Peptides against a protein of PDB entry 3ESW. Designs and how they scored, part 140

Target 1, 322 residues: chain A of PDB entry 3ESW
Amino acid sequence: NNIDFDSIAKMLLIKYKDFILSKFKKAAPVENIRFQNLVHTNQFAQGVLGQSQHLCTVYDNPSWHSIVLETLDLDLIYKNVDKEFAKDGHAEGENIYTDYLVKELLRYFKQDFFKWCNKPDCNHCGQNTSENMTPLGSQGPNGEESKFNCGTVEIYKCNRCGNITRFPRYNDPIKLLETRKGRCGEWCNLFTLILKSFGLDVRYVWNREDHVWCEYFSNFLNRWVHVDSCEQSFDQPYIYSINWNKKMSYCIAFGKDGVVDVSKRYILQNELPRDQIKEEDLKFLCQFITKRLRYSLNDDEIYQLACRDEQEQIELIRGKTQ

## One batch from the design tools (peptide; made by RFdiffusion4, then SolubleMPNN)

Design b2_p20_3_s2 (from b2_p20_3, 8 letters changed)
Fold by OpenDDE base, seed 5:
Structure b2_p20_3_s2 (fold): chain B 322 residues (1-322), chain A 20 residues (1-20)
Amino acid sequence: as target 1 above (322 residues)
Amino acid sequence: SPEEFIAEKLKEELKKEIEK
């Protein structure tokens, strides 16, 4: 009996769509109570919620996208992308172009645009004087620094001239287009905005063990792809656990369409205790926030995103990038 | 598409279960 597997699959997809749509209905009162109790009683949950309130939506600013695109050397970027695409891209289809774009943006950002700042240069002595800088601690922003969403300013004294140099830790990514320097936080913040400005699906990944990076949804690879602007890294999720031998407990991805525990993608060895929250509560929390982020979406959008979510969950369980 | 991927996976799993 030639079982028409195609017909069966189509019927199952109809039922699956209905099932998925039912899950994304407004939260029941019991779910709201569970959520409220969780975020009020668990500090880690409160932290995830707080991050989601910022990171999931802050980069969806058309005005910022325009400023980014006006600031970058788009002619250089697209010239390089077109050059790489012309070599191999035509054989792989049009969707690979965005992968080349992200790779070029990684190159451009690290090599041409942004600078790592372990210590600032002395404002008086000029360039290449960071070696002479001694940290004095941190303080609150001044009146000017406060205009650019600055929570902390690192203070340095020059050993040569004795002058004080301020290194404000700006959270305003538009200010970072001017300053063009920072650490992993500033790098990831601005680079996330840059990727968003090209209309890409991007998530901000927070690691509890003091690192941050991006994920980009590749239409070519049909999955979330690791992107680290600091490392100029594309699709190398293993670099932290394996190459750096970093110990990690949690990696949480924040995007406009959801919050996802992506720890399984990055924590391949040297796993630290996951003792900050119960696994079931973390799963619930991420799903609940994701559900809220999707409340305004139509049924087709919800369904497509849910299919993508399921594909990602399968990937994360199998531990194999397809 | 993710939907097509799910459809293919469903076919594969159904095939495996029927062949058991």
Scores: peptide ipSAE 0.030, ipTM 0.631, DockQ to the pose 0.728
Fold by OpenDDE base, seed 4:
Structure b2_p20_3_s2 (fold): chain B 322 residues (1-322), chain A 20 residues (1-20)
Amino acid sequence: as target 1 above (322 residues)
Amino acid sequence: SPEEFIAEKLKEELKKEIEK
């Protein structure tokens, strides 16, 4: 009997859709209790929740997107994208254009737009004077710096002129469009906003071991793609574990549509103890927050995202990019 | 698409189960 696999698959997909949608219904009282207990008793869970409350929504600001697009050299960016697309992209279809765009944005951001700041230049001595700067420590923001969501200010003394230079660690990405300098935090923060401003699906990835980067969803590759603005890196999730030999315990991705433990994508060796939370509780936490973020979405949107999530989970389990 | 991917996985698993 020729089993009509297509017919059976269609029937299974209908049942699967119903099953998935049932999981995204309003949380049961027991789940709410579990969630509340978890975030009140586990500091790591509280941290993940706190990060989600900011990172999942902060970049979905249309006014910020407009400011970004007005600030960037769009003519240069698109000229370069079009040039690279014209070489190789036509054979791969229109969806690859976005990959070229992200690659150009990585180039543009690192080479033309933003600067790495280990130490600031001396405000008095001018450019290329960072070598003369001695760190004195950190302090709270002043009244002006506090307007731009500044958590801390690093203080430096110039060995040449003796003047003090302040390096405020701004968390306002719009201020970073002006300052155009920072470390991994500022780089990732502004670059996440830049990617969002082009209408891309972007996640902010937090690593417990003091690094941060992005992921964007490639429609061409049909998966989440590693993007590190600091490294001008595209689809190189191995750079931390392999190239840097970095020891890591947790990598958590924060996006508008969900929170996902992406540790398996990035922690390929030198895994540190995952002792901050039970694995089952972390899984529950991420699912619970994700469910909350999707509460306003329609059934079709929920289903499409759930299919994407399942594909990602399979990828993460297999350790192979499909 | 993600849906097509799930459909193919369901087909693969169904095929394996029938071939047992």
Scores: peptide ipSAE 0.027, ipTM 0.595, DockQ to the pose 0.819
Fold by OpenDDE base, seed 1:
Structure b2_p20_3_s2 (fold): chain B 322 residues (1-322), chain A 20 residues (1-20)
Amino acid sequence: as target 1 above (322 residues)
Amino acid sequence: SPEEFIAEKLKEELKKEIEK
């Protein structure tokens, strides 16, 4: 009897879809209790929740996307993308174009648009005076700085003129379009918004050991791709563990459609103790937040995202950074 | 597509289970 494998597979897919959809229904009372208890008793869990409430939604602002696109040199960007895309003769299809776009945005952002700021220039002495700046500490924002979601202002004294220069750590990415400078936080914040403004599927990756970067979902590669604006890096998840020999414990990705522990993608060696939360509780937390983020989606959207999630989980388990 | 990937995986696993 020729087993109709195709017929059986179709039946299994229907049952699988139903099963997946059942998991994304409203949380049971027991799950809500577990979630509330976890967030109230575990500081790391509370931190992940707090970050998700901001990072998962803040970049989905159409008005900000318009401002970004009006601010960038789109003619230069697309000219460079078209030039690189033309070299491959379209052999890989249109989906590869977005990879070239992200690579150009990395180049443009680092080389033409944004600056790294270890220390600010002296407001009195002018450009290239950061070497003369001595840190005095940090303080709260003034009335003007507070308008742009500023939590901390770093204070510097010029060794030449003695004047004080303020370096506000702005969290408003629109203000960063004006200031054009910062550290990893400002870089990743604005660059995440830039990628989102091009209609790309993007996650903000938080590393507990004081670094942040992006992931972009490549339709060409059919996976999440590491993107670090500070390093002008595309698809090099190994740079932290291998190149920097960085010790890390947690990498958490925050996107509009979910929160995912992506530690396995980036922590390849020198793993620090993962003692901030039980692994089961972290998995539960990320799944629970992801489920909440998807409550408004239809069954087909939920199913497609769940299939993508499963593919990512398989990738992360197999260690196949292809 | 992610769905096609899952479909192929389900087919592969189904084949393995039936051949057992």
Scores: peptide ipSAE 0.029, ipTM 0.622, DockQ to the pose 0.854
Fold by OpenDDE base, seed 3:
Structure b2_p20_3_s2 (fold): chain B 322 residues (1-322), chain A 20 residues (1-20)
Amino acid sequence: as target 1 above (322 residues)
Amino acid sequence: SPEEFIAEKLKEELKKEIEK
């Protein structure tokens, strides 16, 4: 009896689709209780939830996208993308154009648009005076700084003129379009918004060990791609563990469609203890938040995203970037 | 497509279970 494997596989595919969709239905009372208990008893879980409430949705602002696109030199950007695409891109198909766009945005942002600020220049002495700046500590924002979602202000004294210079750590990415300077937080914040403004699927990656970066979903590569604006880095997830020899415990990606533990992509060596939460509880937490973020999506959207998630999980287990 | 990938995986797993 020749087993009709194709017929059986089709039947299993239907049942599998129904099973996947069933996971994204309204949470059972037991799941809600587990979630509430976890976020009330575990500080790390509270932190992940708090970050998800901001990072998963803040960049989905059409008004901000318009302001970004009006601020960037789009003529220069597209000129450079077209130039690089014309050299090598035609052979790889149209989907590779977006990868060239992201690479140019990395170049443009680092070289032409934004600046790294270890110490600010003296407001009185002018440019290239950061070497004369002594940190005095941090304080709360003043009335003007508070208008731009400022959590802290670093205070510096000029050794030359004795004047005080304030370096507010703005979280408003629209204010960052004006100031055009910061550290990894400001870089990643504004660059995430920039990528979103081009209609790209982007996640904000938080590392517990004080670094942040992006992931972009490449339609050409059919996977999530590491993107670090500070490093002008595209598809180099190894740079932290290998090149920097950085020790890390957790990397969590926050996007509009989900929260994902991406630690396996970036923590290749020098792993720190993962002792902040049980692995099963972290997995549950990320899945539960993801389920809530997808609550308004239709069955087809849910199914496509779930298939993408399974592919990512397979990638993360195999350690092979497909 | 994601569906094709799942279908192939299901075929492979089904084949393994029948060959046991």
Scores: peptide ipSAE 0.024, ipTM 0.558, DockQ to the pose 0.700

Design b2_p20_3_s3 (from b2_p20_3, 9 letters changed)
Fold by OpenDDE base, seed 5:
Parts: sequence; structure tokens; C-alpha cells
Structure b2_p20_3_s3 (fold): chain B 322 residues (1-322), chain A 20 residues (1-20)
Amino acid sequence: as target 1 above (322 residues)
Amino acid sequence: SAEEFVAKKLEEELKKKIEE
């Protein structure tokens, strides 16, 4: 009996596809009840939901993409990408070019485009006066600042001239194209938009312990790649736990196609207690939000994304990205 | 447009790799 292994394989693939697609059907009433109870009773779950409502979709704005691309020095960027690509000589297919692009965007953003702002310069004394600035606290935005999704304004007094300087914490990434300065929040916000403007698949990673970064899906590496604009870092997920010796509890990735607990990628040591939510409830929450985000996708898109999700889960379990 | 420029550059780089 020549077992037609090819026929069996085809049948298994069909059944597997159907099984995967079945997971992305409309949520059962019991799942909706569980979800509603979870987000109403657990503050961490409510926070994850709230972040997902913003971070998963805000960057999918074609008008913003156009503004970004018009603002960046594309000639310089592509010149540098082409130069680095030519050096490595790798006939490594079309997909590696995007890795070079992301690396150049990291360089360009940190070196040429955006500035770290621990303290603002004095508006009266001019450049390089941040050392003279004393924090007075924070307040709400004024009428002008409120136009740019500003939730908080840090207030500083100049020790030299006594004048007040305002540092609005803008959440509007288009305003950040003008201001060209901020901390990790502003950096990650604008850089996420920049990557999205190049048509890349990007997630915003929120760390509970006051840091944020990106992940880019590399078609060359066929995985999610750590990207930190503040650090000009590409594929170095270990930098927080190992290099910084940072203690962390949760890292949650937010993208257009899903919400994923990526803590295992970044929390390699010095793990803080994961006491904000039950692990099973967090897994359920992320899956439920992901399911909602994919509700309008076709069967082929759902299947491809589900295959990618499974690969990522295997990667996260094995702990071997290298 | 800048978008067309980016798209064209990506296509050009893709074509170069296929011809390699």
C-alpha cells in the first residue's frame, strides 16, 4: 500500500487551515462575558485594552505617512541604505533591503533628525541652556498645546534668567516632526510612525517599567526584530535585562494585527513579580483583542498571520532568537 | 509624491536583486 504521503499532507494542511480559521470566528457569548468582566475588574487588563484602542490603529494613517515622507531626507536615507547594501555584497534576496532600511532609519533618526530632551533649553537664553533648568512640576496643556494631543506639560524655571519654559509632552507624532525632541515616549511614537510610513510591519512595545520601543517584522529574518530608536538598536532584545540590568515584569506589543505578550523576548533576568493579572487571563486578553483586530481580514490573511503567530510563540518558548 | 518615490526605489532595488 503505497501511502500517498502527498495526499495525506494536503489533507492535513486543509484541516489545519480550517482549524486555525475556526479560532478567529466571532467570539462566543461566554468569551465576551469573560472579556468584559476581565477589563472591568482588572486594572492592568483595562490598561492593555485602552492602549490597544490607540496604539494598534493610530499609525495606520495615510495622510500622516505622506507628511512623514515629505519631511524626511529620503535621498540621504536611500543613498546610505544603498551604500551599506552594496558593501555587504549579499545576494541575500530582496527581503534583506528592509533590514538595511530600518538600520539607516535608526541612524538617521538619532543622529540627524531627533533630539533627546531630558530638560528643555531655556526659551529666553537659547541653545545649550538645559543645565540651568529646574523642574517646577507638571500641569495641563494650554489652548495651543491642547491641539496636539498634549496630556501633560512639564514646567521648568531657568536659574539664570528666571523665565519659565514649558515642555509639552505631545502625543501627536506630526507635531513631533516639528519639535524634533523628546524622551522615550516621543521617540518611540514618532519612530513607529516613520517605520509605518515606509510600509513596514511594526509593533509598539510597552514596558510596564517606564520604557517603550518598537518591533519590526523582518521578512529576511522571518521574525519580529527588536528596534529601539533611543538606543539606535536593531535586534538587541537583551539590552534592557542584561546591559542595563533593568528589572521588568511585562512587555506588551501592540500592532495593527494583534496584541502580544513579548515579555519572554526581553525579560531574560531580574524578572519582577507578574502579579497584575493571572497569566491565563493575560493570554486570553491578548488573544481576544487580536481576534477583534483581525475580524475584517479574509481567510488567507488570517491564516498567514496565524502561522506567523505560531512561529513567534515557538521562538518565545525556545528563547533562541540567536 | 514621496510615496511614489519610496515605492519606486523599493521596486528598483527589488528588480536589481532579481536580475542578480
Scores: peptide ipSAE 0.000, ipTM 0.261, DockQ to the pose 0.019
Fold by OpenDDE base, seed 2:
Structure b2_p20_3_s3 (fold): chain B 322 residues (1-322), chain A 20 residues (1-20)
Amino acid sequence: as target 1 above (322 residues)
Amino acid sequence: SAEEFVAKKLEEELKKKIEE
């Protein structure tokens, strides 16, 4: 009996699709109860939920994308991308162009556009005066600063002139296009928006141990790629664990289509205790939020994303970037 | 094996769906 393996494979694919789609249907009452109990009883879960409510959607703003594209030197960016693509990109196909774009955006952002601000320059003494600045602490925003989603303002005194300089920690990425300075939070916030403005699939990665970065989905590499604007880093997920010898417990990626625990990509050594939530509860939480984010998607979109999710999970388990 | 063949076909079809 010649088993028609092709027919069996097709039937299994149909059943598998139906099975996957069944997981993304409206949450059952029991799942809702579990979710509610989890976010009410676990602070880490509540934090992940709170972040997802912002980070998964905030960057999907067409008006912001327009402002970004109007603000960047697109002529310079594309000139550089075209130049690099002309060297090697033609051999690898058109999909690699986006990788060159992201690499140039990393360069442009770090070298030409944005500034690291450990301490602000003195508003009175001018440029290159940060060395003279003494931190006095932090306070709430004033009326002007509050317009730009500022939660905290760092206060500095100039040792030279005695004047006070305010460093507002703006969370409004449009304000960051003006200020063009910050730390990892501001860098990642604005850079995430920049990448989104080019129509890229981007996730914001939150590390519990006070760092943040991006991932972008490379169509060329067919995977999520580590992107750190602060480091001008592309596809170097090891930099934190290996190069920095950073200790980490959780890395959570937030995107429009899902929330994913990406800890396995970045925590290669020096793993801190994962004691903030049960692993099964974290998995449930991420899946539940992801399911909610996909409620408006059609069956084909859901299936495609689920296939992508499965490939990512396989990648994370195997530790091999294909 | 039949299982390996089906698994391979599933993987191929999944890859195609991701590339689409």
Scores: peptide ipSAE 0.008, ipTM 0.453, DockQ to the pose 0.063
Fold by OpenDDE base, seed 1:
Structure b2_p20_3_s3 (fold): chain B 322 residues (1-322), chain A 20 residues (1-20)
Amino acid sequence: as target 1 above (322 residues)
Amino acid sequence: SAEEFVAKKLEEELKKKIEE
């Protein structure tokens, strides 16, 4: 009896697809109750939900993408990408071009476009005067600063001239295209928007221990790739745990299609206690939010994303970037 | 084995679907 293995494989694929799709159906009443109870009783869960409501959707703004692309030196960027891509002789295929693009964007952003700001320069004394600045504390935004999603303004006094300089912590990434300066928050915020403006699949990664970075889905590598604009780093998830010897507890990735605990990718040693939420509850929370983010997608889109999710989970469990 | 063949075919089809 010639077993039609192709027919069996197709049948298994159909059954598997149906099974996966069944997980993305509307949440049962019991799941909704569990979710509501979790976000109302657990502060960490509430924080993750709050971040997801902003970070998962804010960068999907076509008007912002246009403004970004009009602001960047695209001629320089693509010239450099083309130059690096040409060195490989196209041997690795067209998908590697996007990896070169992200690497160039990292270079361009850090070297040519954006500035790290530990302390602002004195508005009166001019450039390279940050060494003379003493922090006085923080205050709320004024009426002008409030227009650009500013929650906090750091206040500095110049030791030389005695004048006050304000450093508003803008959360509006379009304003950051003008100011061209900030810390990890401003860097990651604007850089996430930049990557999105090129049509890339990007996630914002929040680390509980006061750092933030990006992940980019590489079609060439067929996985999520660590991207840190502050460090000009591509595919170096180990830099925090190993190079910095940083202690960390949670890394959560926020994207348009899901929220994922990516702690296993970045926390390789020096793990802090994960005591903010039960592991099962965190898993449930991320899955529940992800499910909600996908409610408008069709069955094929849901299935494709679910397959991608499964591959990522396998990667995270094995600890091997395949 | 027959099982390995089916598994491989399923993986190939899943991979194609992810790349689409």
Scores: peptide ipSAE 0.006, ipTM 0.384, DockQ to the pose 0.061
Fold by OpenDDE base, seed 3:
Structure b2_p20_3_s3 (fold): chain B 322 residues (1-322), chain A 20 residues (1-20)
Amino acid sequence: as target 1 above (322 residues)
Amino acid sequence: SAEEFVAKKLEEELKKKIEE
């Protein structure tokens, strides 16, 4: 009795595809009740939902992409990408070109375009006066600052001239193209938009312990790649836990196609207690939001994304980047 | 491809069940 292993394998693949697609159908009433109860009773779950409503969709704005591409020195960027790509002996059309593009965008953004701002310069005294600035605290935005999605304004007094300088913490990434300064929040916000403007698949990673960064899906590496604009870092997920010796509890990635707990990629040591939500409830929450984000996709798109999700989950369990 | 990945995963799961 020659077992037709090929026929069995084909049948299993069909059944598996149908099973995967069944998970992304409209949520059952019981799942909706569980979701509603979770976000109403758990503050961490409510926070994740709130972040997903903004971060998963805000960067998918074609008008913003056009403004970004018009603002960047594309000639310089592509010249540098082409130079480094050719230097390493690659031919045109290789998927690795996008990795070179992201690496150049990291360089360009940190070295040529954006500035780190611990303290602002004095608006009256001019450049290189930040050393003379004393923090007075934070306040709400004024009428002009409020036009650019400003949640808070840091207030500084100049020790030399006595004048007040305002440092608005803008959340409008288009305003950040003008101001070209900030901390990790402004850096990650604008850099996420920049990567999206090149048509790349990008996630915003939120860490509960006051840091944020990106992930880029590399078609060459066939995985999600750590990207930190502040550090000019590509594929170095260990920098926080190992190099900084940072203690962390949660890292959550927000993208157009899903919300994923990526803590296992970044929390390699010094893990803080994960006591904000039950692990099962967090897993359910991320899956439920991801399912909602995919409601408009066709069966082939759903299946491809689900296979990518399973690959990522295997990587996160094995602790090995494939 | 997504199909190749599923095939490989199914093979791994089948191997585990045969070794149990």
Scores: peptide ipSAE 0.019, ipTM 0.418, DockQ to the pose 0.463

